Peptides against a protein of PDB entry 4PN1. Designs and how they scored, part 25

Target 1, 261 residues: chain A of PDB entry 4PN1
Amino acid sequence: KIEMNFLNKPIVPDTTKVISNFLTHYLITEPVEHVEIEAKLGTLIDLETQNRFEFPVMNETILNPEFNLRTRFESDMTASEHKYLNEFLNQAFRDSQKPGRLPFAYKHTKQVDLFYETEDNSRDKIRVSKNQSDNQVLACVKKRRVADLFLYCPNDAFDIRISISDELPVSMPSGNQQPSLTRLKDRVGYVHQEIKIDLTKTTQNDPVYDTTERHELEVEFGNIADLRDRAQKAKDGMEAPLFRRVQLFMDNVRILRREHS

## One batch from the design tools (peptide; made by RFdiffusion4, then SolubleMPNN)

Design b1_p10_5_s1 (from b1_p10_5, 4 letters changed)
Fold by OpenDDE base, seed 5:
Structure b1_p10_5_s1 (fold): chain B 261 residues (1-261), chain A 10 residues (1-10)
Amino acid sequence: as target 1 above (261 residues)
Amino acid sequence: SKFLEWFKEA
């Protein structure tokens, strides 16, 4: 008989613990009311070279946010990479429909986001999201970025930014206001075990640079209430449920970024 | 710092 280790018990990766603590803080300790928690695939760029930064590590590493590493995060990828991931996820979707598996849910949506300035000239804009087909309002929110956690992944094509945001529902802007920015989003969404994976093509019309397109992949916790419950249990001394959910989340992220390695 | 707060929370 083979055992997992000398305790014959599962062990939690250090990365899982660190991320779990990060999430617990903004779910329980300093709670964000309308929290969105997502991981985006992208690249940590060295501000001096404008190339991918090279950190002196050999594997997935959470960067200490207290250090200014003179980097920026670019969440964009090439169209070909985006297409490949789409095909990969489509296959994963098909495979999950087989007997004995938990199936993916799939949704394709087209959305328009209209951004408006606030009366107080706040840095945060009001975003009105509408369904592109019928112009129905999907949401009107003021989104605030609360915190970021960066993972450098030297063995993979992409680095990771885990972001915590507050999406505060707000009243619609007055009818006499004009949007300062308009974005079209073509989103393909996959959901597996309440983890959302979104491939998004964002088109933005810029008067200076003409039309630009961005390709993004994000992984999001689809059940915040459950996650908050797990985080609370962790604070109360039962960490296993939270660790399991974070491990699941990160494994999905790892699969996606490794596919291009 | 916020980092120290959540990092040592567990």
Scores: peptide ipSAE 0.113, ipTM 0.789, DockQ to the pose 0.399
Fold by OpenDDE base, seed 1:
Structure b1_p10_5_s1 (fold): chain B 261 residues (1-261), chain A 10 residues (1-10)
Amino acid sequence: as target 1 above (261 residues)
Amino acid sequence: SKFLEWFKEA
């Protein structure tokens, strides 16, 4: 007979616990009303060297936000990396359609994001998202970044930023107001077990610095109500459901960040 | 700090 450990009970990795606590805080303790929770693949850059940050650890490590490590996070990747991930996810999609599997859902969306200055001249801009083909308004929000958690992943192709944001629905800007910034987004979305994986090509036309293109991969919790329920249960002493959901989320992130061309 | 609050949160 084989047992899991000397207690013969499952244990939870520290990474899962820390992230779970992070989420619980902004879901329950200091709740964000219109919360968005996403992880972006990218690179922690050493501000001094402009190379990938090097920290004396040998595995996935959550960085303590209270320490200034003189880093920045770049959520951009190369076109080739983005293409590789797209092909990888396409294959995963196909495999998930087979008998005995839970299938991916797939959606390709092209949208335009229009950014407007607020009347109160706040730092946060109003974002109007429209469908690129028919100009249908998809959303009008004021997004506030609430918190970030960074994972340094020395063994993988990418580092991770987990972000908590508040996407406050707001009224459309006045008809006389012109957008200060316009972004085109070509998004390929995959959903598996209510975890959203988006590959996004963003094109921004800058009148001064020409057209810039960004390639991003983000993983998002697709069912916030369920996640909030799990977090509440965790606060009430039943942590397992939250841990399982966070583990699922992180495993998907881990799969993606290990893939490279 | 906010970090200390959620990190120690049970």
Scores: peptide ipSAE 0.127, ipTM 0.790, DockQ to the pose 0.394
Fold by OpenDDE base, seed 4:
Structure b1_p10_5_s1 (fold): chain B 261 residues (1-261), chain A 10 residues (1-10)
Amino acid sequence: as target 1 above (261 residues)
Amino acid sequence: SKFLEWFKEA
């Protein structure tokens, strides 16, 4: 008989534990009411070199937020990389439809995001999301970034930013207000075991910088209520359910960040 | 720091 270790009990990787604690804090300890938790694929850029940051580690590493590493995170990729990931996910989708597998759900959404300034001069803008085809309002929220956790991934194509955001539902802006910014989003969404994977092409018209395109891949916890429940259980001494969910999330992220053309 | 607040949480 093979045992897992000399205790014959599961052990949680340090990465999983750290992320779990991070999430628990903003789910339970200082709870964000309308929390969104997502990981974005991107690149940690060294502000001094403007190249990808290099840190003396050899594997996935959570960066300590207390240290100023003089980096920025670029949540973008090339069109080629984005296309490759799209093809990869399409294949994964097809494979998941086979008997004995848990299937992906698929959704293609084209939306317009309209950003409005708030009356109270809040730094946070109101985002109105509408379907491009029928102009139906999908959401009206004020999104606040609460916290970030960065993972440096030297062996993979992308680094990771895990973000905690508060998406507060708000009333629609007055009809007299004009949007300060408009973004077109072409989003392909894949959902597997309540983990959302979104490939998004964003087009933004800027009076100064002309039209810019961004290609993003996001992985999001699709069931916050369940996650919060798991986090609460963890606080109460039962950590395993939370760890398993975080591990699932991170494994999906790890798969994606390793893929490249 | 916020880091210290959650890093060692149970």
Scores: peptide ipSAE 0.114, ipTM 0.780, DockQ to the pose 0.403
Fold by OpenDDE base, seed 3:
Structure b1_p10_5_s1 (fold): chain B 261 residues (1-261), chain A 10 residues (1-10)
Amino acid sequence: as target 1 above (261 residues)
Amino acid sequence: SKFLEWFKEA
């Protein structure tokens, strides 16, 4: 007979606890009304060296947001890395269709995001997302970044930014208003157990600067109501459901950030 | 700080 540990009980990783507390704050304590919670793969860049930041740690580490570490986060990867991850996820999708597995859902969307100035001249722009093929409106929102949590991952290809955003649904801009910015997005979306994994190629044309293309991978909680419920239970003393959900989310992130060509 | 607030919630 073997036991898990000397208590013979599961133990929650410290990372899970910290992230759970972070999420609970913005779900329950200071609740964001239309919350979006996502993790993006990218690179923590040292502003002094312009290279990937080097911390004196040997594993996944949540950075203390109170410290200005003179870093920036680049939510981007190479085209080859992006392609590799796409192939990896495609295989995962196929494998999940087998009997006894929980299947992925798959969606490929080509959309255009049009950004408009607000009537109140707020800093946040209105984003109208349309399907490129038929111009159907997919969403019209005003997105505000609320908080970020950065994970330095020295053993993996990517670092992680977990972001809390407020996506407020708003009315469509007037027909006479022109967008200030347009972005094209080619998005491949995978959903497994209500966790969304999106691979996105974003193209932005600038009249002054060269066309920029970004390759992003994001992991998002697909069921906010459930997550909020779990967070509330955690505040009430039952933490296990929240920990399990956060662990699932982070395990998916960890799988992805370890994969590279 | 906001950090201390949510970090100490658990």
Scores: peptide ipSAE 0.126, ipTM 0.804, DockQ to the pose 0.425

Design b1_p10_5_s2 (from b1_p10_5, 3 letters changed)
Fold by OpenDDE base, seed 4:
Order: structure tokens, then C-alpha cells, then sequence
Structure b1_p10_5_s2 (fold): chain B 261 residues (1-261), chain A 10 residues (1-10)
């Protein structure tokens, strides 16, 4: 007989616990009403060197938000990296369609995001998302970044930013208002066990700067209601369901950040 | 402290 440990009980990795607590705060304690929770692959950049930040650790490490490490997070990757991840996910999708597996869902979306200044002069802009093909409005929201948690991943191609955002549905801007910014998004979305993985190519036209392209990979909790329920249970003393869900989420992130050509 | 706010939430 094999036991898990000398107590024969599951234990929670420290990373899982810390992230779970982070999420519980913004799900339950100070709840964000229209919460979006996502992880982005990117790079922690040292502001002094403009290179990837180097921290004296040898594995995935959650950075303490109390410390200013003089870093910025670049949620971008090269086109080649993005292409590789796309191919990787396509293969994962195909493999998941086999008997005995839980299948991925797949969706390809091309949308335009129009950003508008708010009447109250808030720092947050209104984002109107439209389908490029038929110009149907997909969403009109005011998105506020509530909190970030950064993971330094020295053994992987990418670092991670986990973000809590509030996506407040708002009324459409006035018809005479012009967008301050327009972004074209080519998004390939994969969903597995209610975890959403998005590969996005963003094209932005700036009147001052040349057209820029960004390549992003995002992993998002697709079922916030379930996650909130799990967080509530955790707050009430039953932590296991939340830990399992966070573990699943993080394992998917870990798979993706390890992949490179 | 943001860290202290949620350190022991669950």
C-alpha cells in the first residue's frame, strides 16, 4: 500500500494556497462583482537593465507585492513563440477529441475593440467590442484592474501575471463620441474543463507610432460562479475544492509556459 | 499592505 505521506492526507502546495487566498479575497472578502481572473504569459523586465528580471530563486516563485522590485511586466511574446503555442494547442485540441478524453472546445474570433473616454474623466476607458464580420456588439464594459500577482518562473520561457479585474457592463458611448483607440484582435480560444486559453494577435494603429502587433496568451477561469462557490466553501472551512480548481488552473499555465520552439 | 489583506483568506 502506498500512502500520500506520513499523515496519509493531501497537502497543499504553498503556491496553490497563496493563490487561493489571493482569489478568495477578491471573490468573497472584498468581492468584485463582475470579476475576471486571468493569467498572462509574459516577461518580468528589470527596469534598470531592460532585460528579464533575475531573482535568486530556482523555481516558480510568487513575488511579494509589498516589495517594489523595479520591474514591469510585458504581456507579449514573439510571433514565432505565439505560432508555436498555437500549434501546440491545436495538437492538444486534436488529442482531446479522442475517446476517453475530455474535449477542448475551440473558437476563432476576430473582433475590434473601440476604446472611449469616460464622461467622468475616469482613468478607465469604456471598451466596446464588436465582431469584425458583422459589426455586432459583443460587449461594452469599463474594465478596472483590481490586483495583480506576479510569478517569477526562472525555469520556463515566461513569467506569469495573475490579474483580478472588474468588468463593469456600461451603456454604449454617445453616438457622436469618437474612439480614442482602436484595436483589432484575432483571437483563438480553447476551453478545457472551463479553463479558457486564448491566443490573441492584437493590431493597434497609433497615429503617432507605426502599427504595432502584440502576441498574447491568456488563461482565464471560465466559470466564475463555480470558483466563487468554491472560494466561499473555503472561507467556510472546506478548502479542498478551491485548491483543486486553482491547481488545475496553474497546471495548465505551467504546461503553456514551458513550451517553446 | 495588499499582501496582508489576503494572506490568510483561505
Amino acid sequence: as target 1 above (261 residues)
Amino acid sequence: SEFLKWLEEA
Scores: peptide ipSAE 0.051, ipTM 0.755, DockQ to the pose 0.446; fails the geometry check
Fold by OpenDDE base, seed 1:
Structure b1_p10_5_s2 (fold): chain B 261 residues (1-261), chain A 10 residues (1-10)
Amino acid sequence: as target 1 above (261 residues)
Amino acid sequence: SEFLKWLEEA
């Protein structure tokens, strides 16, 4: 017979452990009430060269947030890359509908986000999201970015930013207030095992600047209650359920970031 | 920082 290692027990990769601890902190230790946890595909850019930064590592690496690496993260991709990923996910969707598989769910959504300044001149704007077809209000929130974790992925097409945000529900802005920014979102959403994968085409209409378009792919935890439960168990000494969920999440991210035309 | 406290968590 063979054993998996000299302890004959599963061992978790460092990446899974680090991310799990990161999530546990903002789920349990200093809990964010209305937490959103997502990973975006993008590129770590060298601020000096404006090219993808090159770190002296050979594999997926979580960057230490204590160090100023003189980089920025760009969550944008080309239209061609976005189209390729869409086709890839469409195929994955089709394959998952076959017998013996767990199926994807699919949703196409078009919404408009209206951003409003707050009366207190806070940097955090109020976002009103509406359905483009019937103008129904989907959400009115004040989003606060709580934390970011960056992964440099030298062997893949994209780097990763994992973000924790607080989406606080707030009252609608006054009727006399005009939006400072309008953002149209065309989103194709895929859900598999409560992991959400969204391809979004964003058109931003700024009163001051020219219209800009962005193509993004994000992966989000679709069941925060379950994740929080797993994190609590981990804090109490039972880490396996959290590790398994984080591993699943990251494997989906890894699949996507490796794909390129 | 508060952000980095999670590094020490189990």
Scores: peptide ipSAE 0.100, ipTM 0.761, DockQ to the pose 0.337
Fold by OpenDDE base, seed 3:
Structure b1_p10_5_s2 (fold): chain B 261 residues (1-261), chain A 10 residues (1-10)
Amino acid sequence: as target 1 above (261 residues)
Amino acid sequence: SEFLKWLEEA
């Protein structure tokens, strides 16, 4: 007979606890009403060297936001890396369709995001998302970034930014308003156990800085209501459901950030 | 810091 440890009880990884507390704060303590919670793969860049930052740690670590580390996060990857991840996820999708597995759902969406200035001159722009094929409005929101949590992952291809955002539904801009910015998004979305994994190619035309293309991978909690419920239970002393959900989320992130071409 | 309040949550 083998036991898990000398207590014969599961142990919660420290990363899970920290992230769970982070989420609980913005779900329950100071709740964001229309919360979006996502992790993006990218690179922590040292502003001094312009290279990937080298922290004096040897494994995945959450960076303390109290410290100004003079870094920026680049939520981008090479086209090759993006393609590799797409192929990897496609295979994962196929494998999940086998008997005895929980299947992925798959969706391919091409959309245009139109950004509009607000009448109140808020820093936050209104984003209107439309389907490129039929121009149907998919969403009209004002997105506010609330908080970020950065994970430095020295052993993996990517670092991670976990972001809390408020996506406030708003009315459509007046017909006389012109967008200040337009972004084309080609998004391949995978959903497994209500965790969304999106690969997105974003094209932005800037009249001054030329056309920019980004390749992003994001992992998002697809069921916020459930997550909020779990967070509430955690605040009430039952932490296990939240920890399990966060662990699932992070394991998916960990799988993805290890994959590279 | 408002942002760091969650660090003290358990």
Scores: peptide ipSAE 0.103, ipTM 0.771, DockQ to the pose 0.274
Fold by OpenDDE base, seed 5:
Structure b1_p10_5_s2 (fold): chain B 261 residues (1-261), chain A 10 residues (1-10)
Amino acid sequence: as target 1 above (261 residues)
Amino acid sequence: SEFLKWLEEA
């Protein structure tokens, strides 16, 4: 008989613990009311070289946010990488429909985001999202970035940014206001075990620059209420449910960041 | 900082 370890019990990786604590803070301790929690695939760029930063580590590493590493995160990828991931997820979707598996859900959406300046001249803009097909308003929110946690992944195609955001529902801008920016989003969404995986093509018309396309992949917790409940249980001394959910989330992220054309 | 807050809780 083979045992897992000398205790014959599951062990939780440090990455899972650190991320769990990070999430618990913004879910329970200093709770964000309308929280969005997502991981984006991208690249940590060295501001001096403008190339991917080379940290002196050999595996997935959470960067200490207390250190100014003189980096920026670029959440973009090439069209070919994006296409590859789309094909990969399509295959994963098909495989999940087989007997004995938990199936993916699939949704393709096209929306337009209209950004408006706030009356109080706050740095945060109001975003009105509309369905591109029928112009129905999907959401009107003021999004605030609360915190970021970066993972450097030297063995993978992408680094990871885990972001905590507050998406505050707000009233529609006055009819006299013109949007300062419009953005088209073509989104392919996959959901598996309440974890959302979105491939998004964003088209932005810049008056100075030609139409720029951005290709993004994000992984999001699809059930915040459940996650908050798990975080509360963790605060109360029962950490296993939270660790399991974070582990699942990170395993999905790990699968995706390893895939490349 | 916000980060110091959750780090201290961990």
Scores: peptide ipSAE 0.055, ipTM 0.765, DockQ to the pose 0.259

Design b1_p10_5_s3 (from b1_p10_5, 3 letters changed)
Fold by OpenDDE base, seed 1:
Structure b1_p10_5_s3 (fold): chain B 261 residues (1-261), chain A 10 residues (1-10)
Amino acid sequence: as target 1 above (261 residues)
Amino acid sequence: SWFLEWLKEA
């Protein structure tokens, strides 16, 4: 007979604890009202070399935000990588439809994001999201980046940025106001156990620069209310529900970041 | 797996 360990009880990875604490802070301690929590796959770039950052660690490592590591995070990936991940997720979707599995939900959306300057000339722009087909307004928000947590993943194809954002609903810009920026988003979304996985192709027309296309993969907590409840329980001494949810989230992220073309 | 069992706990 094999036991899990000498206590024969589950043990939570340290990464899960750290991330859970990070989330708890912005869910409970200093709560963000309209919180969005997502992980993006990308690359930590060394500002000096402009190559992928090299840190003297050999596995997934949460970087301490208090230290300036002279890095930036690039959430873009190649078209080939994006295609590979799409195919991978399509297969995962198909497999999940089999008996005995929890199925993925799938949605393909095309939207236009219109960015407007605020009257207060704040750094944060108003984003109006519309469906490309019928111009239906999907959202009008002012997004504020609250915090980031970076994971250096030397053994994987991608590093990870977990971000906390506040998406404040705001009134539509005046009809005479023109957008300062327009982005087209082609998004394929997969949802499994309320974890959202989005592959997004973003096209941006810059009047000065040629059209740029960005390929992103993001993993998002699809049920913030549940997550907040779990975080509250964690603050009250019952950590297991939060740990389980974060572990699930991170395992999905880990699966994805290990895949490469 | 123990992990799946752990995940299913309330």
Scores: peptide ipSAE 0.021, ipTM 0.605, DockQ to the pose 0.033
Fold by OpenDDE base, seed 3:
Structure b1_p10_5_s3 (fold): chain B 261 residues (1-261), chain A 10 residues (1-10)
Amino acid sequence: as target 1 above (261 residues)
Amino acid sequence: SWFLEWLKEA
């Protein structure tokens, strides 16, 4: 008979614990009301070298947010990498439709995001999202970045930024206001077990700056209420449900960050 | 900081 370890009990990785604690803080301790929790694939850039940062570690490592490491995170990838991931996810989608599997859901959306200055001159802009086809308003929100947690992944194609955001629904800007920024988003979304995986091509037309195109992959918790419930249970001493959910989330992230063309 | 707070609770 084989046992898991000398205690014959499951062990939770430190990464899972740290992330769980991070999430619990912003779900329960200092709760963000309209919280969005997502991981983006990208690259930690050393501000001194302008290359990918090199930490003296050999595996996935959560960076301590208390330290300014003189890095920036670029949530971008090449078009080829993005295409590869799209194909990979398409295959995963197809495979999940087979009997005995939990199926992916799929959605392709094309939207335009219009950013408006707030009346109170807040740094946070109001984002109005519209469907490109019929100009139907999909959302009007003010998104505030609350916190970031960075994972340096030296063995993988991408580093990870886990972000806590507050996405506050707000009223539509006045009809006389012009958007300060417009972004076109072509997004393919995959949902598996309430974890959302989005591949997004973003085109930004800035009146002052050149048009920029970005290719992003993000993984998001699709059921915040459930996650909050799990976090509360964890705070109350029952950590397993939260750990399992975070582990699922991170496993999906790990799968994706390892894939490259 | 959540981390510092967590350390204090630990």
Scores: peptide ipSAE 0.028, ipTM 0.652, DockQ to the pose 0.385; fails the geometry check
Fold by OpenDDE base, seed 2:
Structure b1_p10_5_s3 (fold): chain B 261 residues (1-261), chain A 10 residues (1-10)
Amino acid sequence: as target 1 above (261 residues)
Amino acid sequence: SWFLEWLKEA
């Protein structure tokens, strides 16, 4: 007979605790009403060297936001990396369809995002998302970035930014208003156990700059209501359900950030 | 660390 440890009880990794507390704050303590919680794969860039940040740690580490490390986060990857991840996820999708597994759901969407200035000239723009095929409005929101948590991952291909955003539903802009920015998105979405994984190719036309293409991978909590419930339970002293969900989320992120061509 | 303490209070 084997036991997990000398207490024979599960122990929660410190990373899970920190992230759980971070989420609990914005779910319960100072609740964001229309919260989006996502992790993006990317690279922490040292502003001094313009190379990937180097920190004297040997594994996944949450950076303390108290310290200005003079970094920026680039949520982009090469086309080849993006293609590899797409192929990887396609295989994972196929494997999950086998008997005894929980299946992925799959969705491929092409949308256009139209950004509009607000009447009050606020920094937050209104984003109208439309389906490219039929021009159906998918969403009209004002998105506000609330908080970020960065994970430095020296052993993996990518670092991680976990972001809390408020996606406030708003009314459509006036028909006479022109968008200030148009962005095309080709998104391949995978959902497994209510964790959403999106591979997105974004094309942006700038009149001054050449057309820019970005390749992003995002991991998002697909059931915020459940997550909020778990966070509330955690505040009430029952932390296990929240820890389990965060662990699942992070394990998926860890799988993805380790994969590269 | 204020942030660590803040996280504990959350």
Scores: peptide ipSAE 0.027, ipTM 0.607, DockQ to the pose 0.372
Fold by OpenDDE base, seed 5:
Structure b1_p10_5_s3 (fold): chain B 261 residues (1-261), chain A 10 residues (1-10)
Amino acid sequence: as target 1 above (261 residues)
Amino acid sequence: SWFLEWLKEA
């Protein structure tokens, strides 16, 4: 007979606890009303070398925000990496359709994002998202970045940024306003157990720098209400549901960031 | 870490 440890009880990874506390703050303590919580794959870049930063750690590590590490996060990957991840997720999708598994849902969306300056000239722009096929308005929001948490992953192809954002629904800009920026997004979305995985190709036409393309992968909590409920329970002393959900989220992230290493 | 402690208090 084998036991999992000397207590024969599950133990929560420290990473899970830290992230859970981070999320609980912005879900419950200082609640963001229209919160979006996502993890993006990318690279922590050393501002001095412009190469991937090298921290003196040997495994996944949440960076302490108290320290200015002179880094930037690049949420981009090569086209080949992006393609590989797409193929990987396609296979995962297929495998999940087998008997005894929980299936992925799949959605392919092409949209255009139009960015408008606000009347008050605030830093935050209004984003109008439209379906490319029929020009139907999908959303009109003002997105505010609230907080970031960075994970350095020395053994994996990518580092991780977990971001808290507020996506405030706002009224459409006046018909006389022209967008300051237009982006085309080709998004392939996978959903498994209410965790959303999006592969996005973003094309931006810049008159100065010509057309640029970005390749991003993000993992998002697809059920914020449930997550908020779990966070509330955690504050009330029952932490297990939140820890389980965060663990699931992070395991999915770990799979994805390892795959191209 | 003050930040981690702050998060625990939140």
Scores: peptide ipSAE 0.033, ipTM 0.621, DockQ to the pose 0.343; fails the geometry check

